Peptides against a protein of PDB entry 6J54. Designs and how they scored, part 198

Target 1, 223 residues: chain A of PDB entry 6J54
Amino acid sequence: NENLFASFIAPTMMGLPIVTLIIMFPSLLFPTPKRLINNRTISIQQWLIQLTSKQMMAIHNQKGQTWSLMLMSLIMFIGSTNILGLLPHSFTPTTQLSMNLGMAIPLWSATVFTGFRYKTKTSLAHFLPQGTPALLIPMLVIIETISLFIQPVALAVRLTANITAGHLLIHLIGGATLALLNINTMTAFITFTILILLTILEFAVALIQAYVFTLLVSLYLHD
Target 2, 42 residues: chain B of PDB entry 6J54
Amino acid sequence: QFQFTGIKKYFNSYTLTGRMNCVLATYGGIALLVLYFKLRSK

## One batch from the design tools (peptide; made by RFdiffusion4, then SolubleMPNN)

Design b2_p23_7_s3 (from b2_p23_7, 15 letters changed)
Fold by OpenDDE base, seed 5:
Structure b2_p23_7_s3 (fold): chain B 223 residues (1-223), chain C 42 residues (1-42), chain A 23 residues (1-23)
Amino acid sequence: as target 1 above (223 residues)
Amino acid sequence: as target 2 above (42 residues)
Amino acid sequence: VLKAVEETLNILFLKVLQFLENL
C-alpha cells in the first residue's frame, strides 16, 4: 500500500515545500484580458465564468452579489486544481484535508457571521423549524446547532473524500491492468476499458465537486 | 394569520419573533445550567 | 396528541433525509 499512497505525500525538494508552487500554478492558466476581442480560449473562459456567475448569483440579493468575485475565484481554483490532479504522477492539493479545512472553515464562518450581522432575527430563527411542537423545541434547537457546526466539516470531507477515492480507484485499476497484461491479454483489455471509462468519470466528478463546494457556500450565505 | 395572546405571543413556533425568542430562551437555559454546575463544583 | 406525533415524525424524517443528502 506504500506505492498506492505515495501519490498523496506532499512533495518536497531540498527541504522546500513545492506545494506552494503547485497551488499558485492554476492562477497562471487564467490570464487577465488585455484586448477588447481576446483569443478564443480566453473568450471561452470568460463566457463560462459569466454563465456560472449568473447562475450562482441568481439566488442572492444585492448584498449577496458582492460575494460573486470570491465565489467565482473559489470555483475556478478548486476546478482547475482537481483537473490538473488527474494528470499522471501529479499531486493534488485538494486531496489534503488540511487544505480543504483551511478553505471551508473561514468561508463558513464568514457566511455565518455575515448572516448574524445583517439578518440577526432570521438567522436566530433558523435554529428552529416552523411548526415544531412545544415539547421538542429545546432538543431540536440543540440538534440544529450541532448540525450547523458539522457543516464546515462535511464540506471539507466531502471534497477530500470524493477526489481521494477517485485517485485510489484509478491507481488500483491501473495496477491491475499492468499485472494482467502478462497473464491474459483479453482480461487486460477489459480492465483497460474500465480504466478509460473511470478516468472520464473522474474528470466530470472533479468539475462537479468544485461546483457543489461553491454552491453550498453560496447557499449558506443565502440562508 | 395567527393571533396569539399571552405567553404564546412571545414563544411561538410559527412566527419569526416567536422562533427567535424560543432559541434565545433555550440558550439562556443552557447557559444557566452550565453556570449552576460550575458554581456547585466550587 | 396525534397531530403533534405526526408533526414530530415528519420533522424527524425530513432531518434524516437532509442528513443523508449532506453525506
Scores: peptide ipSAE 0.034, ipTM 0.725, DockQ to the pose 0.017
Fold by OpenDDE base, seed 4:
Structure b2_p23_7_s3 (fold): chain B 223 residues (1-223), chain C 42 residues (1-42), chain A 23 residues (1-23)
Amino acid sequence: as target 1 above (223 residues)
Amino acid sequence: as target 2 above (42 residues)
Amino acid sequence: VLKAVEETLNILFLKVLQFLENL
């Protein structure tokens, strides 16, 4: 089991946590534009940011669009960290539930407080679905309140579970491939093919999970 | 769209104000229950 | 009564779906 979970241990060097540097590293991949016409890499990045921002903020009013910068930074951070984590022998900070909770709870709290600040009546009304039978109102309000507090947990666990499961599967199949090289080369080739296909899938999952995380935060803000 | 009279005007699951009042009433009731049990246990 | 039951079932169904979507 240590071989499986060793990849998820927070790396340290000489007793100092390298995790802080790993978390900050993706920011270096997104430099700020300085020229009127930048190179291809920066141009593509800006283009992608613009597309995603237009998509996510389309559901928001003018006040909600103020969150665009934060949401775009969030998706870029999570997406980049997830993709970088798929590199061999790389540590993915987003596999740590503590990190994801650290992101989810403040963002969720901010959205909830923003809702109560600007849309108090509507926010309170969300605890009771429309058309609820009168006898079920007290119970349903309680359930909806509990559901609200489960949201940040579900948000963090979803991201953590998806990324962690993908990494575990890649590690397991990769390890199996190496073990089979000395036993049966043909079988090892088959498992290696599966590993490649799985890796491609995990790249997609990494981006999707980043998008879903950001989208849900955005939806909570909209409500 | 919805016309309610009496208590249903203030406490209903269809209007925004009605839903809000129901939520507030529920929280108020829970708070009173908690207070009651707290005072009872003393 | 039937209307109330129908509304209750619809709410329950939606809640179950939301739970499944969150998994």
Scores: peptide ipSAE 0.025, ipTM 0.743, DockQ to the pose 0.017
Fold by OpenDDE base, seed 3:
Structure b2_p23_7_s3 (fold): chain B 223 residues (1-223), chain C 42 residues (1-42), chain A 23 residues (1-23)
Amino acid sequence: as target 1 above (223 residues)
Amino acid sequence: as target 2 above (42 residues)
Amino acid sequence: VLKAVEETLNILFLKVLQFLENL
């Protein structure tokens, strides 16, 4: 059990948390472009950012597009941390629910307050769906209010659960593969193949969860 | 498109203003109920 | 009354689906 959850323990050196350094490390992988024609790595990064920005901001008006920088930085941060977390013996800060809540709650509150500030009537009207029977209005408003407060929790838990579950599966299948090497080499090979397929899936999940987290924040801003 | 008269003009689930007023009325009602129970317990 | 019940069930069903989608 200790070996299973050892990768999720917050790393400390001499009692000092290294988590702050790990969180800041992905920023070093994305240097600012200084040339008209950059190297291949920066060019690919810029291309990906441009594609994602076009897709994310297509649903927003000019006022909503002011959030483009924040949303793109968010997706790059979560995506990079998730990918780095798939490296062997690495710690993913996004597996910690506290971190994801720390991102989700302020961003959610900012989108809600922005909605109330610029679209007060529409935001208040969102608590009551159109065509609701008059007798159900009070109950539905309460349900919609509860639904609103569940949104930041859902954002944080979704990201945490998906990344954590992926890491656990990789660890369990990897451990099973090593155990089966001494029992049956053929079954170990099959389990190893499953492990490879699972790792490829987790790379996709890492990027998808970053995208979904950012997309939902963007959608809450649009609503 | 929707021609509501009387109180239904201000409290309906089809117009933006009506929906907003319904939400505000609901929150106001809940606040009054909470206030009533709080004052009754004393 | 039947139409109102149907609308209520549809709204409730949509809210449950939205809740499940948010998980």
Scores: peptide ipSAE 0.050, ipTM 0.759, DockQ to the pose 0.017
Fold by OpenDDE base, seed 1:
Structure b2_p23_7_s3 (fold): chain B 223 residues (1-223), chain C 42 residues (1-42), chain A 23 residues (1-23)
Amino acid sequence: as target 1 above (223 residues)
Amino acid sequence: as target 2 above (42 residues)
Amino acid sequence: VLKAVEETLNILFLKVLQFLENL
């Protein structure tokens, strides 16, 4: 059991946390464009950023457009860290619940507070769905209030659970393939095929989870 | 579209203002209950 | 899919509330 979670231990050298460097590393993969016509890689990156920006900000009004930089940076950060985490023997900071809570709670609180600041009436009205019978109003308001406070927790746990589960499956199946190579080569080939399919799935999950995380933050901002 | 009169005008589950008032009333009621139990324990 | 599920849940929720209101 200890060997399974060894890849999720925060790496340290000489008692200093290298996690900070790992968190900052994805920033190097997205250089700022300096030319009118950039390299193919930079052009593709800019195109993807523009597409995601248009999709995410289409819901927001002019005031919500101010959050575009924040949300785009968030999706780029989470997406890049998740993809890099699929490299062999790599550490993914997003597998740490503390990190995801550290991102979810401030962003959630900011979206809730901005909602109360600019749309106080509508934000308060969200605690009571339209058409609720009079007798259920007090109980339903309490439930909606609890639901609101569960949102940041659910946001963080969803990201951590999906990424962590994917990594565990890759390690387990990978270990099983290596063990089966000496026992039965045919079964090892089958498990290896499953491993390849799983890795492809995890690449998709890594991007989807980044998108969902950012999208939900955006939806909370929209209210 | 809904025509409400009296107390239902201010406390309803259909209008935005009515929903807001219901939420505030529920929070106020909870606060009063908490206050009551706090004062009772003293 | 999520939008469709949300829409379906909203319709279902509304129907349940209307049913409860009529009782």
Scores: peptide ipSAE 0.018, ipTM 0.704, DockQ to the pose 0.016

Design b2_p23_7_s4 (from b2_p23_7, 16 letters changed)
Fold by OpenDDE base, seed 3:
Structure b2_p23_7_s4 (fold): chain B 223 residues (1-223), chain C 42 residues (1-42), chain A 23 residues (1-23)
Amino acid sequence: as target 1 above (223 residues)
Amino acid sequence: as target 2 above (42 residues)
Amino acid sequence: ALEALLETLNRLFLQVSEFLENS
């Protein structure tokens, strides 16, 4: 079990955390465009950013679109870190719950406070669904309040759990394939095929979780 | 269009203002309840 | 899911209330 979780240990050099450098590394993969027609990689990146931006900002009015830059930077950061984490023997900072909470709580707080600042009546009314019977009002308001405070926790745990579970599963199946190579080559080949399919799935999960995280933050802003 | 009279005009689950007032009243009630228990313990 | 649950509970409550009033 110790070997299974070794990949989740924060890397350090002489007691100094390298996690900061790992977190900053994805920023180098997205250079700012300087030409009208950039390289294919930059063009694809810009195209993806534009598509995701259009989809996410479609639910927001003009005032809500002010958050577009922050939300797009968030999805790019989480997406890039998740994809890089799928590399062999790589460390994904997003597997650390502390990091995800550090991102989720401030963003959630900002969305909630922004909602109360600009849409005070609507935000307060959101604690009580429309058409609620009078007898259920106090209980429902309490439940909705609790639900609000669970949002940042659910946001962070969802991202952490999905990425961590994916990594753990890849390591387990990978370890099983290596163990079966000396026992049964045919079975090892089958498990290796499953590992490949699982890896493809985890690539999709990495992108989906980045999108869901950012989308939920955007949705909480929209209220 | 909802037509409410009396207390239902200010405290209802259908209008935006009514919902807001219900939420505020609930929080106020909880705060008063907490205050009551705190003062009772002293 | 929470909203759906709350809506379901509200509908159920209304149905029970109407049933009790009509009985």
Scores: peptide ipSAE 0.112, ipTM 0.736, DockQ to the pose 0.013
Fold by OpenDDE base, seed 1:
Structure b2_p23_7_s4 (fold): chain B 223 residues (1-223), chain C 42 residues (1-42), chain A 23 residues (1-23)
Amino acid sequence: as target 1 above (223 residues)
Amino acid sequence: as target 2 above (42 residues)
Amino acid sequence: ALEALLETLNRLFLQVSEFLENS
């Protein structure tokens, strides 16, 4: 049991946490373009960023598009860290609930406060769905208020749980594959195939979770 | 689309202003209840 | 889903109200 979570322990050297360096590492993978025609890798990255930006900002008006840079940086950060975390014996900071809460809570709070600042009437009206029967209004307002406070928790837990579950499955199936190599080669081959398929799935999940996290933050901003 | 008269004009679940007022009234009511129990205990 | 639920509850409320008014 404890061995399963050994890969999720924060790495340290000389008693100092290396987590800071790991968090900063993805920033090196996205260099700023300096040429009119960049390398293929940079061009593809820019194209992907533009594509995702167009999709995410389609929900927002001009005022909401001010947050585009922050949201795009967030999705790139979470996505890159999740993808790098799929490497064997790698540490993914996004598997730590503390990190995800540290990102989710401030961003959620900022979106909620921004909504109250510029769209006070709409934000307050959001606590009561339209067409609610009069007798259910007080209870529904309370429930909606509770739902609002659960949003950052759900946002962080969703990301953490999905990435963590993926890592656990990869480790378990990988370990089982290695163990079965000496027992039954055919079964080990089947298990290995499952591992490959699972790895591909986790790549997709890593990107989707980053997108969903950012999308929900943007959705809360739009209200 | 909707014509409201009387108290329903200010407190309704169909208009933005009405919904806002309902929310504020609910929070105000809860605050008053909490205040009542706090003052009652002393 | 929530809107659908609220619509259903509203319809039910109206039916009950009409029933009580006619009783």
Scores: peptide ipSAE 0.118, ipTM 0.727, DockQ to the pose 0.011
Fold by OpenDDE base, seed 2:
Structure b2_p23_7_s4 (fold): chain B 223 residues (1-223), chain C 42 residues (1-42), chain A 23 residues (1-23)
Amino acid sequence: as target 1 above (223 residues)
Amino acid sequence: as target 2 above (42 residues)
Amino acid sequence: ALEALLETLNRLFLQVSEFLENS
């Protein structure tokens, strides 16, 4: 069991954490354009960023669009780290709950406080859904308040759990495949096929979770 | 359309202002309850 | 999900209220 979670331990070299370098590495894959017409890879990246930006900012007004840069940087960071984490024997920083909480809590608090600052009446009204019977108002307000405080936790745990579970499955099936190579080659081939399919699924999950994370933050901002 | 009179005008679950007032009233009630228990225990 | 829950609660409330009125 200890060997199963060894890949999730933060890597260190001589007592110095190399996690910082791992976190910064994805930034090298997205260079800033210096030309009007860039390389094909950069052009595709810019195109994808533009498309996702349009989708996420479509629900926001001009004030909400101010957060576009931060939200897009967030999705690019989470997405890139998640995808790179699927590499064999790679460490994914987003599997660390501490990191995800470190991102979720400030962003959530910023969105909530921004809502209270500019849309105080609407934000307060969100604690009571429309059409609630009078007798259920106090209890429902309490439930909605609790729901609000659960949002940052759910946001972080959702991302962490999905990525961690995927990595765990890849390691388990990968380990089983290696073990079966010396026992039964045919069975090992089957498990390897499953591993490939699972890896493809995890690629999709990695992108979806990054998108959902940023989308929910954006939705909380919109209120 | 809803026409509210009296207390229902200020405390309702259909209007934005009414919902806000209900939330504030609930928080105020909880705060008073907590204050009561805190003062009771001395 | 919340809207669905609220709708269910509203329906239940209406049923109870009607029952109490008819009792």
Scores: peptide ipSAE 0.109, ipTM 0.732, DockQ to the pose 0.011
Fold by OpenDDE base, seed 4:
Structure b2_p23_7_s4 (fold): chain B 223 residues (1-223), chain C 42 residues (1-42), chain A 23 residues (1-23)
Amino acid sequence: as target 1 above (223 residues)
Amino acid sequence: as target 2 above (42 residues)
Amino acid sequence: ALEALLETLNRLFLQVSEFLENS
């Protein structure tokens, strides 16, 4: 089992954690545009950011639009780290629950506090769904309150579980492929094909999970 | 849309104000219960 | 899911209430 989870151990160099550098590395992939017409890579990035921004912030009013910068930075960070994590022998910071909690909790709390600050009545009313029988009101309010506190946990665990599961599966099948190279070449080839297909799937999952994470934060802000 | 009279006007699960009041009442009740048990333990 | 559950509970509640009223 140690071999299975060895890839998820935080890397260190001479006892110093290099995970900080790994976390900061994706920021280098998104340079700030300085020219009127930038390179193709930068142009595509800006276009994609603009597209996702328009799509995600469409449900928000003017006050909610102020969160666009933070949400876009979040999705770029999570997305880039997830994609980079699929590189061979790479460490994915988003596989660490602590990282995802560190992002989810403050963002969730910010959205909840913002909701209570500007939409107090609606936020309080959200603890009780419409049409609830009178006898079930106290219990349902309690359940909804608990549900609120589960949101950041669910948000973090969802991202962590999806990325971790994908990485684990890639490593398992990859390891099996290597082990089968000297046992049965034909079987190893089949396993390798599955590995390639799985890798493609995980690229999609990486982007989807980044989007879902950011979208849910945005939805919580919208209340 | 919904017309309520009496106490149902303030405590209902259909109107926004009614829902808010129900939530506040629930929290208030829980707070009072906690306070009661805290004082009872002494 | 929660709304669906609430709707189901409301339906059940109404049925029980109607049954009690008719009894």
Scores: peptide ipSAE 0.084, ipTM 0.721, DockQ to the pose 0.011

Design b2_p23_8_s1 (from b2_p23_8, 18 letters changed)
Fold by OpenDDE base, seed 3:
Structure b2_p23_8_s1 (fold): chain B 223 residues (1-223), chain C 42 residues (1-42), chain A 23 residues (1-23)
Amino acid sequence: as target 1 above (223 residues)
Amino acid sequence: as target 2 above (42 residues)
Amino acid sequence: SLFEEISKIYEYLTLLLAELAEL
């Protein structure tokens, strides 16, 4: 029980400098390419970045494509931190809501301000869906305004909840497996199989949440 | 495609400009209401 | 103040989960 939650609380007690090092560590895993034909790992990384960039930036105009560097760096950061968080005895910074809010709020505000700056008419018009009955206009504008301010919170909470829940499930099922080893080996084997499947799922969730977070930021930029 | 006349030309939910004006009018109305209640309290 | 309040809520939730896990 204490070991379960220590993985989330203990790293925060180490202080901000240690957390800073943990956050900066994933950047070392993505070195800049130096050759025309790079290592297999770098080639795969470049291919993934190029593929993801092509898909995400296809919806944006040339001005919006200027954000490609920011969005790709964001997805790489979140994805790498989430994957590293699945390692044994690891700490995932994205499990901290403060971290995710620190990313979501500035990025959201930047996209909103960019929208108002370059697409003022369209951005203001988004507060009122097309074809709304005249009597519902004031109420719907208010609701849409509230919806806008919920977006950064939703981004942060979604990422935090998905990653944290996954970690908790892995630890709980793992703990149950260990407990059942002394009670019923057959049942423990079944639980262990579930743990393996869940771990595979969490690897996928780690990448998906990184993608979704970045994609939603991109969509907010596109308005 | 949409042919609106009068006030509906500027305040409608179908055109981009109309929607923008409706949003601005709504915010302006809310601001005036808040101001009214604040001044009335004093 | 908002950040502080959110942090407090997060801490309370963490403590609550810890207590529930011990049951």
Scores: peptide ipSAE 0.083, ipTM 0.710, DockQ to the pose 0.020
Fold by OpenDDE base, seed 4:
Structure b2_p23_8_s1 (fold): chain B 223 residues (1-223), chain C 42 residues (1-42), chain A 23 residues (1-23)
Amino acid sequence: as target 1 above (223 residues)
Amino acid sequence: as target 2 above (42 residues)
Amino acid sequence: SLFEEISKIYEYLTLLLAELAEL
């Protein structure tokens, strides 16, 4: 299945990794507004950022709202990279587990440390749910502690799995369509239709996963 | 809302302070167990 | 053989997607 996984190999040119440039590319799509009244593209972008910012940060107090810039940049980055990854013959950095872990672990640790810094008592209390029977307290505390450490892994794997699975499916259906062109044109047309529908779904998934990733980070901060 | 007396005042699963103390006690107990087994192995 | 392989992959992906949908 080298043909299937070939699209997930980090691209290099002249022995140098160009993945760094690919990761930085989405930043060019979001220029800083310079005018009082910007063009349609920038205005829409700013509006979307403002809308999502208000929605996500509504659960946070003033101290938590200081993370707004970080979270908004994160969602824009992940969302843009996921969407760009759906372009033909493109490489999606977020399909790499290392990439997602690289984002998840620091952000998770930051939220946890922030919680212990400002809400020490509450954070420690979260290891024990309310109403727990006395005999189950030690075991449950251990389980909750383990659950805490699983959070960054789950965060990274969720994003990676969703994006990777979508890409694989698109490639497989696309490959099947091409193979069926010489066998049965009618069947190939049906397969192609499915491919189009799947592609539309993947656009939605790409945005949803970006949102979920940032939302979970935000929720961890809130707790 | 909850009124506890004695040890339950400090160790309970309902109050914030109680839960915190339970967590700390659990970690302390685990640490002591680890220390015990470490010293035992020596 | 190709179709069989593709079918296996589709089954795997379907299962994976189902699992992800439950998350």
Scores: peptide ipSAE 0.052, ipTM 0.707, DockQ to the pose 0.015
Fold by OpenDDE base, seed 5:
Structure b2_p23_8_s1 (fold): chain B 223 residues (1-223), chain C 42 residues (1-42), chain A 23 residues (1-23)
Amino acid sequence: as target 1 above (223 residues)
Amino acid sequence: as target 2 above (42 residues)
Amino acid sequence: SLFEEISKIYEYLTLLLAELAEL
């Protein structure tokens, strides 16, 4: 049972943080193109990046297009780390709330400050919905202000909770399957089937959460 | 299409400028209240 | 064993919520 949470402990070797190496490892999976016509794998990768970039940046103006590199690097980082984390006995940095907050807070702050800098009037007006009765204006402005500050927290917690919950479920169902192998073969088979389906679901969730995280950051920039 | 006169011109919930002014007024009011309580305590 | 596992999960969630509450 102690093994359930062992995967969430930051690994260290001789007092040196291995976490740094783990975070840098996904970067090796995405090499820079060397040829005009690249290998099939690299071509597919670049094609996917191009498609996702077009979809996400279509809603932004020229100034927003400057954020394309940052947003694409973010989605690639989160997506790759989440997928690699599904490997057995792997440590996923995105399960750590500190890691996700470290990404969410600066990005959120940058989007908010960018909005106030270039679209001051629109940003301030966003705190009050159109057509609000006069009596509700002060209360609603306060609520919208609180809502703004909850955004980075919700962004970080959503990613952390989804990935962490998925890992826990896989370990729990896996442990139950092993325990039932010697008790009832039929029940163990059913549990194993559920485990397979859950694993497939977690692969999808890993990619979706990476996309949603990046998309929300992009939407905050647009607003 | 909305033509407001008087105070409603500056403080309305339909125009962009009006909404901005309402937000600023709300923040200003809160700041004044906080300042009042701070000065009262000391 | 199952109770122990659930207890550990509950402890983890409690600690996580406590950390979130401090934000």
Scores: peptide ipSAE 0.074, ipTM 0.708, DockQ to the pose 0.019
Fold by OpenDDE base, seed 1:
Structure b2_p23_8_s1 (fold): chain B 223 residues (1-223), chain C 42 residues (1-42), chain A 23 residues (1-23)
Amino acid sequence: as target 1 above (223 residues)
Amino acid sequence: as target 2 above (42 residues)
Amino acid sequence: SLFEEISKIYEYLTLLLAELAEL
C-alpha cells in the first residue's frame, strides 16, 4: 500500500505543509503580460485563455459574465496542477478529495445561492421537470432535491477519481514494464507502448477534467 | 399554449409558476409531516 | 503481485466509498 500510494501522500517538510507552495506554484506559470507584443509562450497562453473564456461564458448573460474571472482561474489552476502532476515523482493536489471538495462545495453553493437570488422562480421550478404527471410530482421533487445535493460530491469525486486512477495506472503499468524486462522482452515492449499511450491519454484527461469541472460549475450557475 | 383553470392554473407541471408552486407545496407538505410526527412524539 | 496491488486499489476505493457514505 505504501509503495503504491506514496505519491499521493501530502508532502511536508519539518512538519510544515509544503503543499501550500505546491498549490501556489502553478500561478508562476501564467505571468501577466506587460508588453503589447509578448513572447510566443505568453501570447499562446493569452489566446487560449480568451478562447476558453469566450466558449464557457457564452451561455451567460451580463450577470453571469462576472464569474468569468473566477471560472477561468479555476480551469487554469486545475489544468496546470493536473499537468504538473504527471511529472515524475510529482504530487498532484487534485488527487486529494479534500481539496476537490474544498473547491466544489463553495463554488456549488455560490452558484446555487446566486440562482436563488436572481432567478428564484426558475431555480425553484428546476426541481420539477416540465410535463411531469401529477402523481409523480412529490416524489420527483424529492429526487431532484437529492440530486442537487449530490452535485458537489459528484463534481469532486469525478475529478479525484479520474486523476487518481490515471496516476495509479501509470505507476502500475510502469512497474509491470520494469518487471517484465527480465521475463519477456517482447511483452515488456508492448506494456511500454501501452504506458506511452496511457500517458498521452492522461495529459488529455488532465485538461478535460479541468474543463469539465469548470464547465459544470458554470452550468450550475446558468441553471 | 396551455390553458389551465382552477387549481391546475396554480399547480401544474408545465408553466414556470405552476412548477414553482408544486415544489413549494411539496416542501410545505413535508414540513407539515415532520411537524406532525414531532408533535406526536411529545 | 499485480493482483495484490489491484486488490489494494479496490480496497482503497472501498474505503473511499465508505468515507463518502459518511458524508
Scores: peptide ipSAE 0.097, ipTM 0.724, DockQ to the pose 0.019

